# Ledger of designs, part 12: peptides against a protein of PDB entry 6EJA

Target 1, 276 residues: chain A of PDB entry 6EJA
Amino acid sequence: VEYMPANPVRIAFVLVVHGRASRQLQRMFKAIYHKDHFYYIHVDKRSNYLHRQVLQVSRQYSNVRVTPWRMATIWGGASLLSTYLQSMRDLLEMTDWPWDFFINLSAADYPIRTNDQLVAFLSRYRDMNFLKSHGRDNARFIRKQGLDRLFLECDAHMWRLGDRRIPEGIAVDGGSDWFLLNRRFVEYVTFSTDDLVTKMKQFYSYTLLPAESFFHTVLENSPHCDTMVDNNLRITNWNRKLGCKCQYKHIVDWCGCSPNDFKPQDFHRFQQTARP

## One batch from the design tools (peptide; made by RFdiffusion4, then SolubleMPNN)

Design b1_p9_3_s1 (from b1_p9_3, 5 letters changed)
Fold by OpenDDE base, seed 5:
Structure b1_p9_3_s1 (fold): chain B 276 residues (1-276), chain A 9 residues (1-9)
Amino acid sequence: as target 1 above (276 residues)
Amino acid sequence: EVEIVGGDL
């Protein structure tokens, strides 16, 4: 028997998309769309065709909006975190969108639950935040992520400038850059003026792949630390053979792995096998 | 398992 919540959570889905993902985005959107949720879509500044297409969709659905601002993002760039943070602020300022959870999505991941299952689950655990940790040695994680290195995003490149120290007293964590955050924590991240949030925003503005670590680190060192669940409730199309070829060395002074976009058959498969 | 950045150049 599936749990039916009396007060079901409503989700703000944030999609960050770029030009070649039109078909993938359409598939993802169709798979995740529900009238009770909200969809906020950022289209890369350089992807004008896609932007026009997404605008057409947003005009057809009252619960779909497109960011009026657009960033030119690069793989691994610090600007991706800026995109999420600005989106969070926007969503909090949309008083007509009473969302309870923030969920980011791309064509490279897919929710492992049906809408009903996801809503039921999140409604039961509405006070929790879902961030998947790397599950490895933390020192190794820091080294491989380059968290002890200073990066500058400039001219569509992530420049490695040198070494840096991780702030004292901060327990660094990270892993998946796909997360489910409750509104309360998003409010904290957005509006808190405490030393933690201020310091981490500064620190991660010069960080490679900041979304893989920022929210983990902030949450675990915050008054909300007891709300963390080590799970992101999704499937990501990781293929080391295809995704770990240092393919972004031309734009990032670091070698990294990336997931692959799902194909149409993948969405069909995941929808059929979705379970709590 | 979660994949992460591969390492330095």
Scores: peptide ipSAE 0.108, ipTM 0.804, DockQ to the pose 0.734
Fold by OpenDDE base, seed 2:
Structure b1_p9_3_s1 (fold): chain B 276 residues (1-276), chain A 9 residues (1-9)
Amino acid sequence: as target 1 above (276 residues)
Amino acid sequence: EVEIVGGDL
């Protein structure tokens, strides 16, 4: 018998989508949808067709909204963090959406638990934040991530301008850019004016792949540091053979890997109590 | 050890 929490958490799922993969998005949406959660979708500024399709979905479900603003983001771009931060602010300002957790999703990364299991788990650990660390040498991580390099996102390109120093007194960490953050920490990141948040927002505005490190670093150096759990509760389709080909050199002055999207046949792994 | 995107030129 599965545990049913007395006060189940409600989740704000944030989807940052682009391209023309509307069918894939629709399948993913059907796989993750639940009436008790909230879905906030950002569509890339350049993806007008997808935007129209997503708008249609949002009109059909009261717990689905589309960002009224749209950014043009690129792989590895600093603007992705801006997208998350703005979406967090928006979600905090939505008084009619009482969410407890912020969860970002993509077609390449899904929660490893069923909805009921996830809700039960998060309801038990509602005061925790779930970020998966890289598990490697930190110095190597910094080098591989290019955190000691200054990047500028401009004209759909991440330009490497030169070297930079990690801010003094900051313990840098990172790993997966898929995370589960509780509302309290999101509030802190969004509204805090302390030196940590201010400096990190500035630092990461010139950072490649900022989402893989920003939240880890902020959390671990914040008053909320004791709430970190080294687990993002995700399954990701990693395949180094397929994903590590430096395929983004045309848009970023760096090399990296990418996970692969889940296929339609993979969706059977995601069981939901209620679907649209 | 978790998979990460990071890589260098």
Scores: peptide ipSAE 0.157, ipTM 0.819, DockQ to the pose 0.570; fails the geometry check
Fold by OpenDDE base, seed 1:
Structure b1_p9_3_s1 (fold): chain B 276 residues (1-276), chain A 9 residues (1-9)
Amino acid sequence: as target 1 above (276 residues)
Amino acid sequence: EVEIVGGDL
């Protein structure tokens, strides 16, 4: 019997979806939907069919909303962070949605716990933030991520403009762009005017794959640094043989990998495979 | 180790 907390946390799930992933989204939605949680979905500006489908779903469930604004996001683009930050602001302004945790998900990412397990766990550790670090040499991470490079998102492309310096006094970290953040930290990120948040927002607006590093870096250098847990409590459908073909060079002046959307044949991996 | 997306050209 799973532990049932007296004051269970409520989760705001943020889904950033694009393309023709309607079936994948439907599967994911069915897997993660619960009446006590909230779902805020951003659909890429170019994905009109998907947007219509998602709107239809949102009309059927009172705890599902679609962003009234839509960004044209690209793989690795800095605009993904903007999407998350704006979503966070929106969610904080939704006074009728008393969420305790912010969790981002994609079709390539699933919670490794059942809803009850997840809620029980987060309810016990509601003051913590869950970010998974890369676990490697930080210098190597910086190089591989291109954090010491300046990027500009323009005309549906991430242009590498040149080199840049990592801000002094800042301990840069990163890893998974899938995280679980408590409301307090989200409030800090959204509304703080301190030098850290201000500088990092500026820095990461010119960063490739910003979500893999922004929240880690901000958290670890913030007054909330002691709340970090090196775990994101999820599994991502990584298959480097399929996903690491440098297939995005036409979009970004960098090379990278991409996780694969979960397919029905992949569901067995939820119990058998751990994310490295 | 956690798999990351990034990679240099």
Scores: peptide ipSAE 0.138, ipTM 0.812, DockQ to the pose 0.620; fails the geometry check
Fold by OpenDDE base, seed 3:
Structure b1_p9_3_s1 (fold): chain B 276 residues (1-276), chain A 9 residues (1-9)
Amino acid sequence: as target 1 above (276 residues)
Amino acid sequence: EVEIVGGDL
């Protein structure tokens, strides 16, 4: 008998979607939907048809909402972090949604546990934050991520403007852009006026793929650093043969890899790769 | 040019 927690955590799932993810979104939504959780969906500004579809869904479920604001996000763009940060603020201001954890999802990454398992696990570790680090040489990570480069998002392009220094006294970290953050840490990131949060928000507004590093870096340098768990409880559909072809050079003045969307045949991995 | 990780772990 799986232990049912007396006070199960409630999760705010944040979905950032665009038009080409319509089918994947429907599949994912069906797979992750539960009445006790909350779903906050951002639809790309350019995906009007999808937006209309998602709005229809949100009207059918009281625990599903769509962002009233919409950004035109690009791969690797700094605006993705802005989307998450604004979503966090919105969710904190929704007093009728008592969520305990923030979880971002896309069609490229799924939770590796069932809802019951996930809730049980997070209920046990409700004071922890789950971020997966790269687990390699940090200097190499900085170079590969272009963290020592200044980028400007403009006209649907990430322009590399030049070199920059990592802020003094900051230990930069990163890895997966899929995270599970507790409400307390989200509150800190959203409302703190300390030097760390202020400087990091500024720094990462000119950063390529900021979501892969911002929350790691802020957490590890914050008073909440002891709450970090190096695990995001995710399965990412990686296929390097397909995903590492510098396919985004037309959008970003950099080269990188991208995971692939999950297909129905990929779901069997959810059970096989589950970590305790 | 250096290849970014892009979430590749």
Scores: peptide ipSAE 0.038, ipTM 0.731, DockQ to the pose 0.169

Design b1_p9_3_s2 (from b1_p9_3, 3 letters changed)
Fold by OpenDDE base, seed 5:
Structure b1_p9_3_s2 (fold): chain B 276 residues (1-276), chain A 9 residues (1-9)
Amino acid sequence: as target 1 above (276 residues)
Amino acid sequence: DVPITGGEL
């Protein structure tokens, strides 16, 4: 028996796309599209062909919009967080889009539930925020993520400038860069002028892979900390054999893993996945 | 368990 909420949540899906992922984007979009949700798509500044295609889609659906601004992002770049933060601001300023949850997507991940299941679940837990932590030693996480290192994004490269200290009194956390955030928390992150949000925005503007840690850290140290759920309700196409080869060392002064884009056959896995 | 991406160069 599936729960049918009387006041179902509406989701703002933020899609960050680049390169030649047109087919994958189309497949994902078709799979996640629903008339009651909203779709805000950022296309990398360098991906003009993809941008034109996405614009065409946005003209066909009233609940699909494309960011008027476009950033040139790199793997691990601090600009990815800027992309999310600006998207959040835009979405909050869209008074005609009454969304309740913010969900980021790329071609490398997918929600593990059907739309009805996802909506039912989020409607029941509409006051919660879903971020998946690494589940390992925190000191190791900090070290491996380079959170104690200062990075500068410049000329399509993440330059490691030196060491830095974690801000005093801050409990750093992180893990997955895929999250489900309720509108209230997004409002807090976007408009709060408290010391936490201000300092963390500054700190993470010089951080490698900031989306994997920023929202976790802000949430857990904020007045909203009790809304944390250690789950992101995602399936990510992780293949360490293919994705953990330090393949981005020419772009970033660090090594890391990257999930692989989903192939058409991978979508069948979503239907077989039980609730986490 | 969520895999982490970071690794020292």
Scores: peptide ipSAE 0.094, ipTM 0.801, DockQ to the pose 0.768
Fold by OpenDDE base, seed 2:
Structure b1_p9_3_s2 (fold): chain B 276 residues (1-276), chain A 9 residues (1-9)
Amino acid sequence: as target 1 above (276 residues)
Amino acid sequence: DVPITGGEL
């Protein structure tokens, strides 16, 4: 028998979707849907068909909303971080959605626990933030991620403009761009006007793959640094042999890797107990 | 650990 918390946490799931994969999205949605959680979906500005499909879903479920704003994002683009930050602000302003945790999801990453297990776990550790670090040499991470390079997102391309310095006094960290953040930390990131948050928002506006490092770096240099757990509770379908071929050089002045999406056969392993 | 996704050209 699983422990049932007296005050179970409620989760805001943020999905950033693009393309024409309506069926895949529907399968994923059904696998992760629960009536007690909230789902906030951003559809890429260019994905009009998908947007129409997602709007239809949102009309059927009271705990599903679609962003009224839409960004055109690219792989590795700084705009992805902007998307997350804006969605965080929106979610904090939704007073009728009392969520406790912010979780981003993709077709390549699934929670390793059932809904009940996840809720029980997060309810026990509701004051913690879950960010997975790269676990390697930090200097190498900075070099490989291009954090010491200045990038500009323009015309659906990440332009490398030149070199830059890491801000003095900042300990940079990063790893997975899939995270579980508690509401308190999201509030800090969203509304704080301190030098750290202000400086990092500016710095990461010109950063490649910003979501892989922004939240790590902000958290570890913030008054909330003691709340970090080096785990994102995810199964990620990484296959470097297939996913690391510098396949994005046509849209970014850098090389990169991408995880593989889970196959339909894998969905049954991650289905929630409560289906829509 | 998690894989590093970035790489210099």
Scores: peptide ipSAE 0.100, ipTM 0.805, DockQ to the pose 0.647
Fold by OpenDDE base, seed 1:
Structure b1_p9_3_s2 (fold): chain B 276 residues (1-276), chain A 9 residues (1-9)
Amino acid sequence: as target 1 above (276 residues)
Amino acid sequence: DVPITGGEL
């Protein structure tokens, strides 16, 4: 029996799904569903079959909603960040959903803790934000991620337009695009009109893989910087041999890796394999 | 450590 906090946090899980990942989504949903949490699901604009399936789920559970808007997203596209930002705004406007944490998930990413453990942990550290940094040379990170390059998402492609400079006075950071953000920081990101948030939103609207760096960078340069914890409490199904083949060069003018969706056969690896 | 996802062409 896990410790039960007196005031347990409630989590808004945000799922961004596409394609025919119905089985993966079902598995993920079963793994993370709890009556005390909230689930907000965005289905890619092109994934109509999946959308219908997700709508069926949302009709069965009062704490599951589907975004009324749908974006056509691509791997590495700036629109993914837009999706998260819009979902954050939506969730903040849902007055009937008193969530304390924002957590994004995919079929390739599972919470490292059980629900009870996660809730207990987050309830103790409810004022913290959990983002995992790359933990290496930041200059190398910038180069490898193409943060010093300008990208434009257009016609389902990320076009590399040229070089750009990192804004002055900004310490860029990043790593995992899987994070746990407290409501207060989400409010800041969503509604702040300060120079940092404004400039970073613009900067990252032309960024490849923006979710891997935007929230890290904003947090570390914000008045909330002291709330950062270098851990996302995730287990990610990484297999570089499978996921790092520059398979997206037809979509983006860059190379990249992708995690693999968890399959039943991968269950044995949950305790052994994690993203380094 | 989290691996660097991106790579230049």
Scores: peptide ipSAE 0.130, ipTM 0.833, DockQ to the pose 0.679; fails the geometry check
Fold by OpenDDE base, seed 4:
Structure b1_p9_3_s2 (fold): chain B 276 residues (1-276), chain A 9 residues (1-9)
Amino acid sequence: as target 1 above (276 residues)
Amino acid sequence: DVPITGGEL
């Protein structure tokens, strides 16, 4: 019998979906859905069919909502961070959804634990934030991520405008763009007016793949730095041979790697989420 | 291994 915490954490799952990912979304949703959690779904502005499908789902479940605003995002675009930040603000303003953790998910990255295990774990460590670092040389990470380059998202393209310096006094970190953040840290990121948050929001508005580094960097340089855990509790379908082909050159002035979406044949690697 | 960019063009 798995330990059930006396005060189990409730999770706000944020899903950012686009294109023809309807079947993948449905599979993921079924795998992660629980009545005690909350699901906030953003559908790309250009994905109207998917939006209609997601709206239908949201009408069937009281703990599923769709963003009333929709952004047109591109791979690696700075607007993805804006999407997360706005969704965080929305979720904080939803007083009827008492969530404790913010978790983003896609079809390419799944939690490594069952719902019960995840809830038990997070309930024990409710004051911690879980972000997976790259685990390599930081200078190399900066170079590969293009953090020392200035990017502008415009006309569905990430334009590389030139070089830039990392802000003085800031220790940059990053890795996975899949994270588990506690409500307190989300509140800090959303409402703080300190120099760190202000500068980082500005810096990362001109950053390629900002979600892979923004939250890491803000957390590690913030008064909340002691809450950092170098683990995102994810299983990623990572295959460099398939994912690193500079396939996004038409979208961004940079070469990028991406994990593969999980397919039905890959589901055997998931711990089956038993719906209690 | 985590997803990251591949480098400059």
Scores: peptide ipSAE 0.025, ipTM 0.687, DockQ to the pose 0.602; fails the geometry check

Design b1_p9_3_s3 (from b1_p9_3, 3 letters changed)
Fold by OpenDDE base, seed 4:
Structure b1_p9_3_s3 (fold): chain B 276 residues (1-276), chain A 9 residues (1-9)
Amino acid sequence: as target 1 above (276 residues)
Amino acid sequence: DVPITGGDL
């Protein structure tokens, strides 16, 4: 019998979708949908067909909404972080959606737990934030991520403008761009005017793949640092041989690696992967 | 492994 918490957490799932990912989105949505959670979907400005499809879904479910604003994002673009930050603000302003956790998902990264298990787990650890670190040499991570480089997103391209220094006194960290953040931390990130949040928002507005590092860095350097758990409770379809081809060099002045989208044949991994 | 860039071009 699955343990049911007395006060189960409610999750705001944020999906950032683009292109022809209709089938992937539908599969993900079906897999994660629950009446007690909330779903906020951003569709890339250029993906009009997908937007129409998502709108149809949102009209069928009261706990599904689509962002009224739409950004044109690119792989590795700083605008992805902007998308998350704006989504967080929107969700905080939705007083009729009492969510406790913010979770982003894609077809490339899937929760390792069932909904009941996830809710039970998060209900027990509702004051924690779940961010998976790279677990390697931090200096190497900085170099590989290009965090010591200045990027500008313009004309659907991430232009590398030059070198930059990591802000003094800041311990940079990062890893997975899939995270589970509690409402309190999201509130802090959204509304804090302290030096840390202000500086990091500025710094990461010129950062490649900012979502892989921004929340880690802010959390670890914030008064909320003790709430960090080095785990995002995800299974990532990571295959370096397939994902590291410098396939994005036409978009970004940097080589990148990315996980592969899960396919139906890949889901058997969920049964084999040990749960944290 | 986690998603990460590959370095300079």
Scores: peptide ipSAE 0.024, ipTM 0.684, DockQ to the pose 0.726; fails the geometry check
Fold by OpenDDE base, seed 3:
Structure b1_p9_3_s3 (fold): chain B 276 residues (1-276), chain A 9 residues (1-9)
Amino acid sequence: as target 1 above (276 residues)
Amino acid sequence: DVPITGGDL
């Protein structure tokens, strides 16, 4: 018998989508939709057709909203973090949406739990934050991520301007850009005026792939550091042979690896893969 | 495994 929590957590799912994800978005939405959760969708500024489609969906469901603002995001762009941060602020200001967890989703990373399992799990660990670390040498991670490099997002390009130092006293970490964050930590990130949050927001505004590291770094250096769980409860359609081709040189002054979108035939893995 | 950049160009 699966444990049914007395006070089940409600999840704010944040989806950042662009035109290429139309079919995947539909499949994902059908798979993850539940009346007790909330769905906040950002559509890339350039994806007008998709935006119209998503707006139609949002009119049909009271727990689905679309960001009134839209950003033109690029792979690895600092603006992706801005998108998440603004979405977090918006969600915190939505007093009619009492969500307990923030979860971002895309076609590249999918929850391995059923809704009931996920809710039960998060309800049990509602005070925890779930971020998956790279699990390797940190110095190597910094180098590979280009965290010691200064980037500027401008004209749909991530320009590498030069070298920079990691702020003193900050332990940098990162890994997956898919996270499960509790409301308390999101409130901290959004509204804290402490030196850590202020400094990291500034630092990561000039960072490549900032979402892969920002929340990890902020959490681990914050008063909330003891709430970190090194698990994001997801499977990633990861294939380095396909995803590590420096395919983004035209938009970023860096090479990168990216996971692949899930295909319908990949969904069977959700039932076969488990994470502790 | 998690997404990561590939290194310097």
Scores: peptide ipSAE 0.024, ipTM 0.682, DockQ to the pose 0.726
Fold by OpenDDE base, seed 1:
Structure b1_p9_3_s3 (fold): chain B 276 residues (1-276), chain A 9 residues (1-9)
Amino acid sequence: as target 1 above (276 residues)
Amino acid sequence: DVPITGGDL
């Protein structure tokens, strides 16, 4: 029997989907759906079939909505962060959806807790933000992520334009691009006009894999820095042999790794293994 | 540990 909090948190799940991931999306949706939560789904502009399928789902559930805008995203593209930021703004403007936490998910990433466990946990720690850091040498992280390089997303390609410096006085951090953010921090990121948020939005608009570092960096340098928890309460289907083949070199002027979508045979690992 | 991208070629 799980502990039932007196005031359970409600979660806005944001799904960014593309291609023909209908089956993967269906599995994810079934795994995370609950009537008390909210689901906001962005479908890539080029994925019209998937969009139609997702629209059908949204018509069946009152707590499922699809973004009216659609971006053409690429792996590692800065536009992914834009997608999250716009989704955050949209969700904050949805007065009929009183969500407490923002959680992004993909078919390659599953919560390690049941819904009841997750809700109980987040209800207890509703003032915290959950981001998993890389846990290694930060200088190495910066180099490996290309944070000291300037990228431009243009014509479905991430062009490496040259070198850049990390802004002075900013402690850069990052790791997983899967996070659990409380509403208060999302409000800060969305509406703050302070120098930190303004500069970081600009900086990360020219960043490779921006979601892996933006929220970490903003949080740790913000007045909300004490709310950080170095855990995202999820596992990712990492297989470096499959995911680290430099397969995106044709799209990005960089070599990166990507997680793999969970398959039925992978489900046994949900509560047994941790992210490496 | 959280994996990081491959880096520069």
Scores: peptide ipSAE 0.036, ipTM 0.717, DockQ to the pose 0.681; fails the geometry check
Fold by OpenDDE base, seed 2:
Structure b1_p9_3_s3 (fold): chain B 276 residues (1-276), chain A 9 residues (1-9)
Amino acid sequence: as target 1 above (276 residues)
Amino acid sequence: DVPITGGDL
């Protein structure tokens, strides 16, 4: 028997999509859709066909919206963080969507729990934030992530401009760019004017793969640091042998690793109990 | 295991 919380949390799912994978997106959407949650979808500025398709979906469901703004993002680009931050602000300003958690999703990561299990779990731990750390040597992480390097996103490329120093007094951390953040922390990140948030937003605007480190670093150095859980409650189709080939050198002045998308047969395992 | 960059070129 699944525990049913008296006040179940509602989730804002944020999807950042691009390309021509309309069928894949549809399958993923069907797998994660629930009437009690909210879905906010950003379509890459260059993906017009996909945008039209997503708009059609949004018109069919009252709890699905598409960002009125669209960014052109690249792998590893700082603009991805901007996309998340802007979507967070939008979601906080949507007074008719009373969400409790912010969750980003892709075809490479799936929640390890059914909807009911996820809701029950998050309802029990609604004051916590779930970020998975790299679990390695931090100095090595900084070097491998290029956090001590200055990057500029311009002309669909991440240009490495030179070296930089980590801000003094900041403990840098990071890992997975898939996270579960409670509304309170999202409010802090979005509206705080303290030195930490201000400096980190500036710092990470020139950072490669900023979503892998920004939220970790902000959280751990913030008054909310005690709310961190080193787990993102996800199964990631991660294969470094396949994903670590420096395949993005034409886009980024750095080598990177990427997880693999789940295959169609994998979606069946994580399909929600309730679907449209 | 989590996503991470590979390193310098």
Scores: peptide ipSAE 0.029, ipTM 0.718, DockQ to the pose 0.612

